# Ledger of designs, part 5: peptides against a protein of PDB entry 4XPM

Target 1, 160 residues: chain A of PDB entry 4XPM
Amino acid sequence: VMLHSKNVKGFLENTLKPYDLHSVDFKTSSLQSSMIITATNGGILSYATSNNDVPKNSINEINSVNNLKMMSLLIKDKWSEDENDTEEQHSNSCYPVEIDSFKTKIYTYEMEDLHTCVAQIPNSDLLLLFIAEGSFPYGLLVIKIERAMRELTDLFGYKL
Target 2, 67 residues: chain B of PDB entry 4XPM
Amino acid sequence: DIKGTIAFDTHGNVIESTGVGSQRIEDIGDLSKVTLDAEGFAQVQGDSLLVHLYKRNDITLAVYTSA

## One batch from the design tools (peptide; made by RFdiffusion4, then SolubleMPNN)

Design b1_p8_6_s2 (from b1_p8_6, 3 letters changed)
Fold by OpenDDE base, seed 2:
Structure b1_p8_6_s2 (fold): chain B 160 residues (1-160), chain C 67 residues (1-67), chain A 8 residues (1-8)
Amino acid sequence: as target 1 above (160 residues)
Amino acid sequence: as target 2 above (67 residues)
Amino acid sequence: VGPLVYEA
């Protein structure tokens, strides 16, 4: 399947939707942001945000994007450090998973009052990154990102 | 009568919480150490509430009841 | 009969 930037953007936008547990009265907020970033330098290749009320090309939009750039870089750095730390890979913040025989790890990070979750797209130079409010449970973020990555098989093995 | 719930994964991270469970996230540490029976069930008496534990597919659900 | 158990 051919990957286009528009398709990826649309995919990320879809991941913003709340997680609704129908068995009990529990529904999350929407993700604040969803991004695909480079594992090499934390550069944003694609992103989606829930706050679409900011006018295009406004100063507020620029600041918002800059904030995402900052967060992506910080998370990439933390991820990189953890990938080189055996102890961190066995912490409660690391989830080894296997998707279609491809191994990857899901990490959860507290960023100020935000809950974040990041995972390397298997065998790729790309990371999938979710940013949510503190009310979004980490357990659900992990489930959400795992399920999302299962839909990104076309990016498996993608190298920059 | 369910007073609240907590669902958590094998890492002890919250999946969901409702009712009194939302105010008792710290219980996960103790609940995760409870030995479940062969079917994945247990009951733990704590303070004024009884906690019913159900584990399936690496997710543990704690249900808080008065009895 | 217990409540439903969550599944990932």
Scores: peptide ipSAE 0.030, ipTM 0.773, DockQ to the pose 0.019; fails the geometry check
Fold by OpenDDE base, seed 1:
Structure b1_p8_6_s2 (fold): chain B 160 residues (1-160), chain C 67 residues (1-67), chain A 8 residues (1-8)
Amino acid sequence: as target 1 above (160 residues)
Amino acid sequence: as target 2 above (67 residues)
Amino acid sequence: VGPLVYEA
Protein backbone atom coordinates (compact mmCIF):
# COMPACT_ATOMS: atom_id res chain seq x y z
CA VAL B 1 0.00 0.00 0.00
CA MET B 2 1.32 3.37 -1.01
CA LEU B 3 0.96 6.02 1.63
CA HIS B 4 -0.51 9.32 0.58
CA SER B 5 1.47 12.38 1.58
CA LYS B 6 -1.37 13.58 3.77
CA ASN B 7 -1.45 10.31 5.61
CA VAL B 8 2.26 10.51 6.28
CA LYS B 9 1.90 14.06 7.49
CA GLY B 10 -0.90 13.03 9.79
CA PHE B 11 1.19 10.20 11.13
CA LEU B 12 4.07 12.51 11.91
CA GLU B 13 1.74 14.95 13.59
CA ASN B 14 0.52 12.19 15.82
CA THR B 15 4.06 11.32 16.87
CA LEU B 16 4.41 14.82 18.31
CA LYS B 17 2.21 13.89 21.24
CA PRO B 18 3.81 13.60 24.67
CA TYR B 19 4.83 10.31 26.14
CA ASP B 20 2.65 9.63 29.14
CA LEU B 21 3.97 7.00 31.50
CA HIS B 22 1.24 5.02 33.19
CA SER B 23 3.06 3.65 36.19
CA VAL B 24 4.63 6.86 37.42
CA ASP B 25 3.78 10.52 37.61
CA PHE B 26 5.74 11.47 34.54
CA LYS B 27 4.74 13.01 31.25
CA THR B 28 7.02 14.42 28.59
CA SER B 29 6.60 17.51 26.52
CA SER B 30 5.50 17.24 22.94
CA LEU B 31 8.11 16.62 20.32
CA GLN B 32 9.38 19.76 18.74
CA SER B 33 9.55 18.17 15.33
CA SER B 34 9.03 14.87 13.57
CA MET B 35 10.41 14.25 10.11
CA ILE B 36 10.92 11.76 7.36
CA ILE B 37 14.07 12.60 5.45
CA THR B 38 16.17 10.98 2.77
CA ALA B 39 19.18 9.04 3.94
CA THR B 40 21.10 10.13 0.87
CA ASN B 41 20.81 13.89 1.03
CA GLY B 42 18.91 14.66 4.19
CA GLY B 43 16.08 16.12 2.18
CA ILE B 44 12.78 16.48 3.95
CA LEU B 45 9.98 14.41 2.49
CA SER B 46 7.51 15.14 5.26
CA TYR B 47 7.55 16.89 8.58
CA ALA B 48 5.45 17.98 11.51
CA THR B 49 6.14 20.61 14.14
CA SER B 50 4.50 21.60 17.39
CA ASN B 51 4.91 25.27 16.58
CA ASN B 52 1.65 26.00 14.84
CA ASP B 53 1.53 29.61 15.88
CA VAL B 54 3.85 30.76 13.14
CA PRO B 55 1.97 32.12 10.14
CA LYS B 56 2.59 30.26 6.94
CA ASN B 57 4.86 31.94 4.42
CA SER B 58 6.06 34.38 7.03
CA ILE B 59 9.69 35.09 7.59
CA ASN B 60 9.51 33.20 10.85
CA GLU B 61 7.98 30.20 9.15
CA ILE B 62 10.63 30.24 6.47
CA ASN B 63 13.34 30.44 9.08
CA SER B 64 11.75 27.57 10.95
CA VAL B 65 11.69 25.40 7.87
CA ASN B 66 15.25 26.36 7.07
CA ASN B 67 16.24 25.39 10.57
CA LEU B 68 14.62 22.01 10.11
CA LYS B 69 16.48 21.57 6.85
CA MET B 70 19.73 22.37 8.57
CA MET B 71 19.02 20.03 11.45
CA SER B 72 18.03 17.22 9.13
CA LEU B 73 21.20 17.63 7.11
CA LEU B 74 23.41 17.70 10.18
CA ILE B 75 21.79 14.63 11.67
CA LYS B 76 21.88 12.82 8.36
CA ASP B 77 25.58 13.52 8.09
CA LYS B 78 26.24 12.30 11.60
CA TRP B 79 24.13 9.23 10.94
CA SER B 80 26.07 8.51 7.78
CA GLU B 81 29.33 8.76 9.64
CA ASP B 82 28.13 6.43 12.36
CA GLU B 83 26.90 3.90 9.83
CA ASN B 84 30.48 3.70 8.63
CA ASP B 85 31.96 3.48 12.12
CA THR B 86 31.82 0.17 13.95
CA GLU B 87 32.74 1.77 17.24
CA GLU B 88 29.84 4.19 17.08
CA GLN B 89 27.47 1.35 16.36
CA HIS B 90 28.45 -0.21 19.66
CA SER B 91 28.15 2.93 21.74
CA ASN B 92 25.40 3.78 24.17
CA SER B 93 24.00 6.11 21.53
CA CYS B 94 23.16 3.29 19.15
CA TYR B 95 20.27 0.88 19.56
CA PRO B 96 20.05 -2.05 17.18
CA VAL B 97 16.47 -3.14 16.77
CA GLU B 98 14.52 -5.65 14.77
CA ILE B 99 11.02 -5.02 13.53
CA ASP B 100 9.19 -7.84 11.81
CA SER B 101 12.50 -9.48 10.88
CA PHE B 102 13.86 -6.20 9.53
CA LYS B 103 16.95 -4.83 11.20
CA THR B 104 17.70 -1.17 11.78
CA LYS B 105 19.50 1.05 14.24
CA ILE B 106 18.34 3.96 16.33
CA TYR B 107 20.82 6.71 17.09
CA THR B 108 20.53 9.48 19.66
CA TYR B 109 22.21 12.81 19.13
CA GLU B 110 22.52 15.92 21.21
CA MET B 111 21.93 18.98 19.07
CA GLU B 112 22.55 22.15 21.01
CA ASP B 113 20.03 21.91 23.84
CA LEU B 114 17.78 19.51 21.98
CA HIS B 115 17.47 15.77 22.21
CA THR B 116 17.21 14.02 18.87
CA CYS B 117 16.95 10.48 17.66
CA VAL B 118 17.04 9.06 14.18
CA ALA B 119 16.52 5.68 12.61
CA GLN B 120 16.61 4.30 9.13
CA ILE B 121 13.28 2.92 8.11
CA PRO B 122 14.17 -0.71 7.47
CA ASN B 123 15.64 -1.46 4.05
CA SER B 124 14.71 2.01 2.84
CA ASP B 125 16.36 5.21 1.76
CA LEU B 126 14.41 7.03 4.44
CA LEU B 127 15.18 8.17 7.96
CA LEU B 128 12.69 8.91 10.70
CA LEU B 129 13.83 11.80 12.86
CA PHE B 130 12.49 13.07 16.17
CA ILE B 131 13.54 16.36 17.72
CA ALA B 132 12.60 17.09 21.30
CA GLU B 133 13.48 19.39 24.14
CA GLY B 134 16.30 18.48 26.45
CA SER B 135 13.80 17.42 29.06
CA PHE B 136 12.70 14.52 26.89
CA PRO B 137 14.64 11.47 28.09
CA TYR B 138 16.64 9.66 25.46
CA GLY B 139 15.36 6.35 26.71
CA LEU B 140 11.81 7.37 25.94
CA LEU B 141 12.77 8.83 22.59
CA VAL B 142 14.21 5.49 21.59
CA ILE B 143 11.11 3.63 22.65
CA LYS B 144 8.92 6.19 20.94
CA ILE B 145 10.70 6.04 17.61
CA GLU B 146 10.84 2.26 17.63
CA ARG B 147 7.13 2.03 18.20
CA ALA B 148 6.52 4.66 15.55
CA MET B 149 8.53 2.74 12.99
CA ARG B 150 6.41 -0.31 13.64
CA GLU B 151 3.54 1.68 12.18
CA LEU B 152 5.46 2.56 9.01
CA THR B 153 5.70 -0.89 7.48
CA ASP B 154 4.40 0.49 4.20
CA LEU B 155 7.65 2.41 3.89
CA PHE B 156 9.88 -0.57 4.55
CA GLY B 157 12.05 -1.18 1.54
CA TYR B 158 11.22 2.16 -0.02
CA LYS B 159 13.93 3.25 -2.42
CA LEU B 160 14.37 6.63 -4.04
CA ASP C 1 6.96 6.60 51.21
CA ILE C 2 8.46 7.13 47.78
CA LYS C 3 10.90 9.99 47.53
CA GLY C 4 11.68 9.57 43.86
CA THR C 5 12.23 7.22 40.96
CA ILE C 6 14.58 6.55 38.07
CA ALA C 7 13.83 4.33 35.13
CA PHE C 8 16.68 3.46 32.80
CA ASP C 9 17.39 1.10 29.93
CA THR C 10 20.19 -1.37 29.33
CA HIS C 11 22.31 1.42 27.89
CA GLY C 12 22.04 3.31 31.14
CA ASN C 13 20.00 6.03 29.53
CA VAL C 14 17.22 7.65 31.51
CA ILE C 15 13.67 6.77 30.58
CA GLU C 16 12.08 8.79 33.36
CA SER C 17 12.94 10.36 36.67
CA THR C 18 10.89 11.85 39.48
CA GLY C 19 11.56 13.40 42.84
CA VAL C 20 14.99 12.84 44.29
CA GLY C 21 15.72 10.48 41.45
CA SER C 22 15.96 13.42 39.10
CA GLN C 23 18.97 14.60 41.06
CA ARG C 24 20.60 11.20 41.30
CA ILE C 25 20.99 10.20 37.69
CA GLU C 26 24.62 9.41 38.41
CA ASP C 27 23.43 6.49 40.52
CA ILE C 28 22.58 4.58 37.36
CA GLY C 29 26.16 3.49 36.95
CA ASP C 30 26.16 1.69 40.27
CA LEU C 31 22.57 0.56 40.16
CA SER C 32 23.10 -1.15 36.84
CA LYS C 33 25.71 -3.37 38.45
CA VAL C 34 23.49 -4.59 41.26
CA THR C 35 22.70 -8.28 41.16
CA LEU C 36 18.99 -8.88 40.97
CA ASP C 37 17.12 -11.89 42.24
CA ALA C 38 15.34 -14.39 40.04
CA GLU C 39 12.31 -12.15 39.78
CA GLY C 40 14.36 -9.10 38.88
CA PHE C 41 14.26 -7.36 42.21
CA ALA C 42 16.82 -6.01 44.64
CA GLN C 43 17.17 -3.55 47.45
CA VAL C 44 20.20 -1.39 48.01
CA GLN C 45 20.82 0.82 50.97
CA GLY C 46 22.11 4.16 49.85
CA ASP C 47 23.38 7.12 51.76
CA SER C 48 20.11 8.12 53.34
CA LEU C 49 17.65 6.31 51.13
CA LEU C 50 16.72 2.76 50.38
CA VAL C 51 16.65 1.96 46.68
CA HIS C 52 14.24 -0.64 45.41
CA LEU C 53 15.21 -2.04 42.03
CA TYR C 54 12.77 -3.67 39.67
CA LYS C 55 13.85 -4.88 36.26
CA ARG C 56 11.46 -6.08 33.63
CA ASN C 57 11.85 -6.24 29.86
CA ASP C 58 15.26 -4.58 29.95
CA ILE C 59 13.94 -1.58 31.86
CA THR C 60 15.10 -1.02 35.40
CA LEU C 61 13.02 1.03 37.80
CA ALA C 62 14.72 2.39 40.87
CA VAL C 63 12.42 3.56 43.62
CA TYR C 64 13.91 5.68 46.36
CA THR C 65 12.33 5.45 49.79
CA SER C 66 13.27 6.48 53.29
CA ALA C 67 12.80 2.95 54.52
CA VAL A 1 7.05 -8.40 46.58
CA GLY A 2 6.94 -4.72 45.82
CA PRO A 3 5.29 -1.94 43.88
CA LEU A 4 4.30 -2.23 40.26
CA VAL A 5 7.12 -3.04 37.89
CA TYR A 6 7.77 -0.49 35.21
CA GLU A 7 6.90 -1.56 31.69
CA ALA A 8 7.95 0.05 28.45
Scores: peptide ipSAE 0.029, ipTM 0.772, DockQ to the pose 0.018
Fold by OpenDDE base, seed 4:
Structure b1_p8_6_s2 (fold): chain B 160 residues (1-160), chain C 67 residues (1-67), chain A 8 residues (1-8)
Amino acid sequence: as target 1 above (160 residues)
Amino acid sequence: as target 2 above (67 residues)
Amino acid sequence: VGPLVYEA
């Protein structure tokens, strides 16, 4: 069965939580944003943000959403380019992974002072996108998004 | 006495760093090239610190000690 | 110390 929008929203909200390394004295900040976007146009299907203190329907909220739209589009474009670039696929910013026999790739992108991580949900037209502060290690972002994607099996193969 | 640590993945990305390790992220390039033993361990002598390497499950932990 | 193991 496919996930409903409400379920997806809740899932994304849960991914915002910090990565807590219980074995060492290290804990990340929360993700700034978590999104599911279309691989075709970079359109946002669902999103969650850590800063929900912005009044609803305010100018600041609109600007925030617009910023997410811009980020999603930029990352989608970069992702699309990399998917057609053998060199980029073999860079240290690309992580081939296999989940239940489904193959996908995780990319890390630095966006100004932010650390981002994006991955195509296996065999789908959807991308999962994490945006974090620059202090969030890429290594942990990759682990985080991989493990999160394992919980989205219902979206595997989803076509628009 | 541990002076610091660096944990990094197979791509050389930092997972965590503490102590002096936070100031020696550039060491990852060289540390990633160190040949580990069959158990995934190695020791590398640095400038003033000894680095203990532990690799398990694609994560390498570098522990910096004075000796 | 031993190798670190991380869990989400």
Scores: peptide ipSAE 0.027, ipTM 0.750, DockQ to the pose 0.023
Fold by OpenDDE base, seed 5:
Structure b1_p8_6_s2 (fold): chain B 160 residues (1-160), chain C 67 residues (1-67), chain A 8 residues (1-8)
Amino acid sequence: as target 1 above (160 residues)
Amino acid sequence: as target 2 above (67 residues)
Amino acid sequence: VGPLVYEA
């Protein structure tokens, strides 16, 4: 079974939903953005945003996409640096994880007032990227992206 | 009566916070060093508050109470 | 990661 682009978009849209801790009175805001980008150049292959009120083909939409492109590139660059830095890989901002015998790492990054989380889809040229408000705890972002990654097995090993 | 909570992972990153816990995120540094019993439980007396620690599946929940 | 359990 192949994961079509339309299905990927729908998947990313679902990840935007708030994280609800049922046992306590705590619920996050929605993610600002959820993206699949290339590990090579930070190019956006698919994305979802919680701000869907922008008219199509408007200048505001273009500016929004451009902002996402910039953030994607910046995060990709930081990710690339960390992948070549053993110290950063052992920091509290790096989470080594294993999914179905495939190893990957989850990184958390602050960008201005935003909380971001990025992980390489196992053995692929793709990164999954979550962007949230500063009120979204990093610990939950890590859990969220790990769980999301487990649902993207069709993209494991994907090469550009 | 619960005054607040903080949940954090093994890296010390916040998972959730409520009440007074939201104002005491800095406590994670100290709370993470507390030795838990075999059941993942500990109690720590703080400044007028008692902190109940519960660890399960690598997530630690700190519950702040008056007693 | 499983749910948290605590005593109220």
Scores: peptide ipSAE 0.030, ipTM 0.777, DockQ to the pose 0.018

Design b1_p8_6_s3 (from b1_p8_6 with N7L S8A)
Fold by OpenDDE base, seed 4:
Structure b1_p8_6_s3 (fold): chain B 160 residues (1-160), chain C 67 residues (1-67), chain A 8 residues (1-8)
Amino acid sequence: as target 1 above (160 residues)
Amino acid sequence: as target 2 above (67 residues)
Amino acid sequence: VGPLTYLA
């Protein structure tokens, strides 16, 4: 089943919403960015950002997109290295998970002052990537991305 | 009286924090090493605060109290 | 109630 680009974009936009803990007085900020990228080259297939007030074709838009491209590539590279490193796979920054009998791993990475979380969509050449402010707890990022991936079953097994 | 809380996962990452717990995230390193009883409970004395630990379903809740 | 440990 093919997902239309607009549908994927809308999905990613919804993931930007804050995590609200109803049991206690705690609410996160919105995600800064949410992306689906290729595991092979770190290319961005779809993305959403919280700052949508940037005019189209402006220099600021170009800079913001370029920044996302850079972060995407860096995270992809680190992810690739970790996937080939047994020690990193057993670190506290790696979370093995199983979704509908499909296994994948969630990684958390500190990028400057930002908190990032990335996971391979099961058996696919795609990565789901969340970027948040440093105030967003890693524990909640992991829960958030796991729940998000459960809604992307149509992309399971997707190969480039 | 409860002064604050910290909830963290099995990897030691913060899930939520309130009150004085928000300024004591660094305690997780030590709290994660505490041996819990068969029911998943423990108490840890730190500074002037007593920490009550409750672990259930891979989530640990630390409750800070004055006594 | 439970075991009591002191933080160093």
Scores: peptide ipSAE 0.028, ipTM 0.733, DockQ to the pose 0.009
Fold by OpenDDE base, seed 2:
Parts: C-alpha cells; sequence; structure tokens
Structure b1_p8_6_s3 (fold): chain B 160 residues (1-160), chain C 67 residues (1-67), chain A 8 residues (1-8)
C-alpha cells in the first residue's frame, strides 16, 4: 500500500484518543502530541496535537510548534544515547518488543511534568513519539505505542 | 469493600490506579516480588490492608481491601 | 483461595 502524508497525519490524529480501560473505571486524557520524527536529527515528518484552539499562523502556534521541535530533538538525543548504552536498555524505561519478526525498543522518558514514549519504527530511520500529561500512566503509553506501531508496517525499513 | 487498585506491568510501571492504590504506588516494588501461584494469584497482608494480586498476560492487578 | 504472604 502506498503511503501518503495525509494518511500518516490521520493515523497520528487517531492515536491522540484517550486510552479506555473497560475492565475498570479508568480512562486517560488524550495525548498532547503524536509525532513521527527522524532518528538522525529529530526532525518532525508528521505530527498531531490535541490543542486545536490555537489560531493558525499565530505567535502561539509558532511557539507550540517550536516546543514540539525542541522536545523531539531532546528525546531523539536521549534515545540515541540509550541505544548506545546497554545498561539503559535493561532499565525499567526500556521495553524490547518484536512486531512481525521485527525487533525494536520502546523507551519512556519524563519531560518536565509530561510523560513521553518513543520507539524506533522497526529497521527504519523513523521514531514514533507520544507526548502525554503526567496523568497518563507509562504502562498504558507503552501498550498504546506498541499497538500503534503494528499499524505502521508500511514504514518498516524506511530509510532516509 | 475495595479500597483501591493498582495495575502495573512487568517493568513496574503503572497502568492504572484507583482509591488508596493511587497513594501507594511505591508498593509496586514489593508487590512485584511476591510469588504467585500457578494461576497467577496471591494475597499480601500489609499494615491495615489486604492486597489481592492477580496476574494475567504480564499485567498485575492489585486490589486493596480491608480484609 | 490463594497463598497469603506478609509484607515486611
Amino acid sequence: as target 1 above (160 residues)
Amino acid sequence: as target 2 above (67 residues)
Amino acid sequence: VGPLTYLA
């Protein structure tokens, strides 16, 4: 299936939805942001945000986008460091997973009061990044991003 | 009679918490070390609460009750 | 009825 940018954007927008646990009375907030970034530079290829109240082309929007750029870069840097640190890969912040015989790792990072989760799309130069409020449990973020990556098989092996 | 709950994964990260469980996240460290039976169940007595542990598919649910 | 363990 051919991958189009608008399809990726729509996919990311869908990932913003809260996680609803049906077994108990628990529902998370929406993700603040969902992004696909480059593993090399942390550049944003596609993104979605829950805050749609900011007028387009406003200074607030620019600041918001700049904030995303900064966060993506910081997380990419931390991810890169961890990928070269065997100890970090065995911490509670790292989840090795296998999707359709492809191996990848999911990392959780605290960014100020935000909960973030990042994973390399298998065999690709791309990272999937979720940013949520502190009320969003890390355990659910990991489950959410793993399930999301299973829907991105078209991006497996994507090289820049 | 449930006072609260904590659900956590194999890494000890919280999946959900309710009631008194939300104030006892630090219990996960101890709860994760509890030996479960063949069916994934255990009970742990601590202070004034009894904790019922249920593990399935790498997710552990801790239910706090008074007895 | 499952096992009962005491937390230290």
Scores: peptide ipSAE 0.030, ipTM 0.745, DockQ to the pose 0.010
Fold by OpenDDE base, seed 3:
Structure b1_p8_6_s3 (fold): chain B 160 residues (1-160), chain C 67 residues (1-67), chain A 8 residues (1-8)
Amino acid sequence: as target 1 above (160 residues)
Amino acid sequence: as target 2 above (67 residues)
Amino acid sequence: VGPLTYLA
């Protein structure tokens, strides 16, 4: 499995871009964060954040990274619970999808005032996680993550 | 004239909203229950606005007009 | 033109 850190980082950075609907006068803000985390422990393998003008090794950077770690762990736990709950899989917050004959699920979670979306990369031990502001519609967030997932075929089947 | 729009998915989640549609997200619950014709179209008369519904590729677009 | 439905 091809997993190059720089390539993945660049991919995640690209997902941060706003979604512009050209058919109507509407565009979103940038994603707050985009991450690939482990499904087992919620560990962050790669991440990208908007407004990354924070100096390296600063207290603000440490706080932001710690926040991402906490968010990833919480979402991983919620995801794990939902994967073992039939009722949650049939809620309006779960989107079964199929990509190249591989089945996965997209979940939406409200985390404080943020809109989050998470999906297991097909047949892998990895989750793709988007975090956006509350102004980012869930419907569009789901479309965004589905389309992004289609570009991560190299990670399909990745096992830890 | 178009007063606003709402686009939503099959789960009722908002995809986009403009104009008065941004203030009427709660309408999705009722709009999602409207029976569309064979062309994926319906018109719904609300309080003071007419809503034009178009469903394409599992996305429903609601266009609010005065008439 | 499509059908006209009134919201309850």
Scores: peptide ipSAE 0.035, ipTM 0.753, DockQ to the pose 0.010
Fold by OpenDDE base, seed 5:
Structure b1_p8_6_s3 (fold): chain B 160 residues (1-160), chain C 67 residues (1-67), chain A 8 residues (1-8)
Amino acid sequence: as target 1 above (160 residues)
Amino acid sequence: as target 2 above (67 residues)
Amino acid sequence: VGPLTYLA
């Protein structure tokens, strides 16, 4: 099944929603940003942000997008380094997971006061990236991104 | 995906329970001994369920889910 | 979050 750009954008917008425990009075804040980027260059293929108060095509929007570009590049570089570092792959910030018999790894990175989480979409040239406030526990971010990737099976094996 | 929950305090007293958690109050003894990470989080694999632990403001929340 | 711990 082919995912069109509009469908991917809609998917990322849905991932912004808080992690909500329905059985008890407990939920996180919304994600600040959700992105699909290339594993090769960190280029943004699709993104969603919770702060939509910025007018479209404004200078503030350009600055916001530029910030996302910078963060995506930094995280991609860190991810690339960790993928070539055995010690980092065995740290408490790396979570090996298996989805439908496909293996991938989830990494958590602290960026200033933000909590970020990134994972390679299985067998693909794509990374899924979540950016959240510091109040969003890393453990819940990991669960959230794992479950989100399970809904992206159409992108498994996608090559640029 | 959530099958149940248990919330308990630092003394092991039940604050709230739902679903399968209501039938597994005895798990508090073992769950209270689990080492949590710096974020106050841990995952514990049971016999049939995965337990997600999160401690916040001296209250520990155990969420039972399928593996 | 570290590796999974197993209940006895």
Scores: peptide ipSAE 0.025, ipTM 0.616, DockQ to the pose 0.017

Design b1_p8_6_s4 (from b1_p8_6, 3 letters changed)
Fold by OpenDDE base, seed 3:
Structure b1_p8_6_s4 (fold): chain B 160 residues (1-160), chain C 67 residues (1-67), chain A 8 residues (1-8)
Amino acid sequence: as target 1 above (160 residues)
Amino acid sequence: as target 2 above (67 residues)
Amino acid sequence: VGPLVYLD
């Protein structure tokens, strides 16, 4: 089943929602951004951001998009370097995971005061990227992105 | 009375924290080294607080109580 | 109740 652009964006918007642990009195903030980017160039294919009260075509919107582009490129570069570094793949910032017999890795990166995590969609040229505030725990962020990837099976094996 | 909690994964990364646990994230380094019993439980005495450790499904929950 | 361990 092919995912249309609107469906992908809607999916990413849904991932922005806070994580609420019902067993304990703990609830996260919403993600700042959720993105699908290319593993080759860090280009943004789809994205969702919180606080969409910014008028379209405004300078603020342009600046926010430009910031996302910059972060995407930086994270892609870090990811690419780590994928070619055995030591980084064995650090506590790398989570090997298996989804339906497909293997991938989740990386966590501190970007300024933000908590980010990125993972290659299995066997694809695409990366899923979450950006959250520093108050969002990395462990929970990793769980969130893993569960999100399980819902993107249509993108498994996607090549540019 | 529960004073706080920390939940962390096998990498030592925080999943959640509450109360005094939010101010004691550095304890994870030591807590992760504690040998748990067959039921996945342990108690760690530190300073004035007692930490109750519960590991379930690769997630460790630390509950801080008065000693 | 689990074992009691004292941190150094």
Scores: peptide ipSAE 0.061, ipTM 0.619, DockQ to the pose 0.010
Fold by OpenDDE base, seed 5:
Structure b1_p8_6_s4 (fold): chain B 160 residues (1-160), chain C 67 residues (1-67), chain A 8 residues (1-8)
Amino acid sequence: as target 1 above (160 residues)
Amino acid sequence: as target 2 above (67 residues)
Amino acid sequence: VGPLVYLD
């Protein structure tokens, strides 16, 4: 089954929800942003933000999208560099994972005061990108993105 | 500051529990999945409880504290 | 950065 753009948007919106550790008195903040971007150019294919209270077609909306575009490009560049760096792939900021026999890597990046996490959707030209506040633990951010990717099997192998 | 503890093995079996940890055995499933640093440590902070994770020799210790 | 976890 092929995922439509609207379905992907809805999926990303759901990923914005806080991480809730069962029974433990712990709950993260909501993600600031969740995006699917191209691994080639860092172009945004779909995105969701926690602060959508901006009038459509307003200057503020344009600025918000532009900020996401900049973040997407910067993180894509860092990801690309790390994929070509053996040392970075063996650092504590890189988490190799296997989903249904498909291998991928999860990277964590500190962007100013934000915590970000990015992973290539297995065998695809797509990256899944989470942006959260500094209060969001990297360990849980990694778990969150891994679980999210397990729900995106329809995008495995997607080529542009 | 310690409110309770849970110690569990690589299979999720409870080795020991004390305090509030005895009432939160079900947390093992999620705690076992938390990414630890190279030293085997992690801290999961909540509203009122902080969970300190320590893994050594295939045993994970979760310490619940108020801060 | 690594698997750093937030502290209150």
Scores: peptide ipSAE 0.043, ipTM 0.498, DockQ to the pose 0.018; fails the geometry check
Fold by OpenDDE base, seed 1:
Structure b1_p8_6_s4 (fold): chain B 160 residues (1-160), chain C 67 residues (1-67), chain A 8 residues (1-8)
Amino acid sequence: as target 1 above (160 residues)
Amino acid sequence: as target 2 above (67 residues)
Amino acid sequence: VGPLVYLD
């Protein structure tokens, strides 16, 4: 399937779904959040959240969005540091991957009690960021984000 | 892209199997020896399939995928 | 974390 930029939010909403192993009795929780952010400033270009209980335009929603902005900035900063650190790129928290001959890296980060993973969309100025509960295994998060990036080929090479 | 699964207990006994996993029960011998990470996860590459291992509550689940 | 092992 081809994803146009106007359909990115819909794509992110779909990534919120649990990792389902189908015929076996194992299913993760839904992602808390899924975002595409800029690698330069950590700005959010698009996002989806599973928490739809907060009324729109409420103070709680504003705080929630602000929290996402804070997390995205923090993760972007960590990612930037790791991209300039050879040791971190060879740690157990870094997963080099290749998608259609494009190389990228997936990083996992513990943020408070949440499990997060982030990856640069190949050859782009964009990062894909997943935020999940602590019950979501990092290994499955990595698989999930890698599979998701394979569906974002239209964003490969995107420059700001 | 799941091709099959095997679930087995701490004794290596099959609890359930599906897909290609049903034809690869003999893999349990090797899979049971794999060192899992702190979250009970590991990956095992074999032939054209990648096996994702996850141990939870003394049950190990092996998921076979194409990549 | 996701260790990678190979089957012979």
Scores: peptide ipSAE 0.064, ipTM 0.721, DockQ to the pose 0.017
Fold by OpenDDE base, seed 2:
Structure b1_p8_6_s4 (fold): chain B 160 residues (1-160), chain C 67 residues (1-67), chain A 8 residues (1-8)
Amino acid sequence: as target 1 above (160 residues)
Amino acid sequence: as target 2 above (67 residues)
Amino acid sequence: VGPLVYLD
């Protein structure tokens, strides 16, 4: 069953939820943004943001979307560079993972005061991208995105 | 009594922190070098606090106590 | 009780 764009949007909205560790007194903030972008050009195919109180078609909304576009492009470029750099693939910012026999890598990137995490959806031309506040630990972001990708099997192997 | 905690992954990145652990994230560098026993346990004496290390799966939990 | 290590 192929995921429709509307279903993908809903999925991304769900990923915005905070990570709550029940064993200890620790709960993250919500993600600022969750996105699916193209690995080729960093184009946004779908996105969700926590700031939904902004009126539609307002200047603030446009600026917010434009900011996401810029960040997605920058992260895509960094990701592309790292995919062609053996040293970067062995750094502490790269997490090789395997999901249902499909291999991919999770990267963490500091973007100003934001914590970001990106991973190629296995065998696809798509990247899943999380953007969070600096208070969101990288280790937890990695766990979150890895678990999220397990729910996107319909996009595995997707080519543009 | 527990004064704080730090949980970190195999890359040394923070998963969670509480209490005094939130102010001692830099300890991860040293804690990650500690050899754990077969049960994934170790204790590290640092400053005035005793750190109890537990590694389960790929997550290491450091619990800071006074004794 | 596990191993005890002293670190600076």
Scores: peptide ipSAE 0.055, ipTM 0.621, DockQ to the pose 0.010

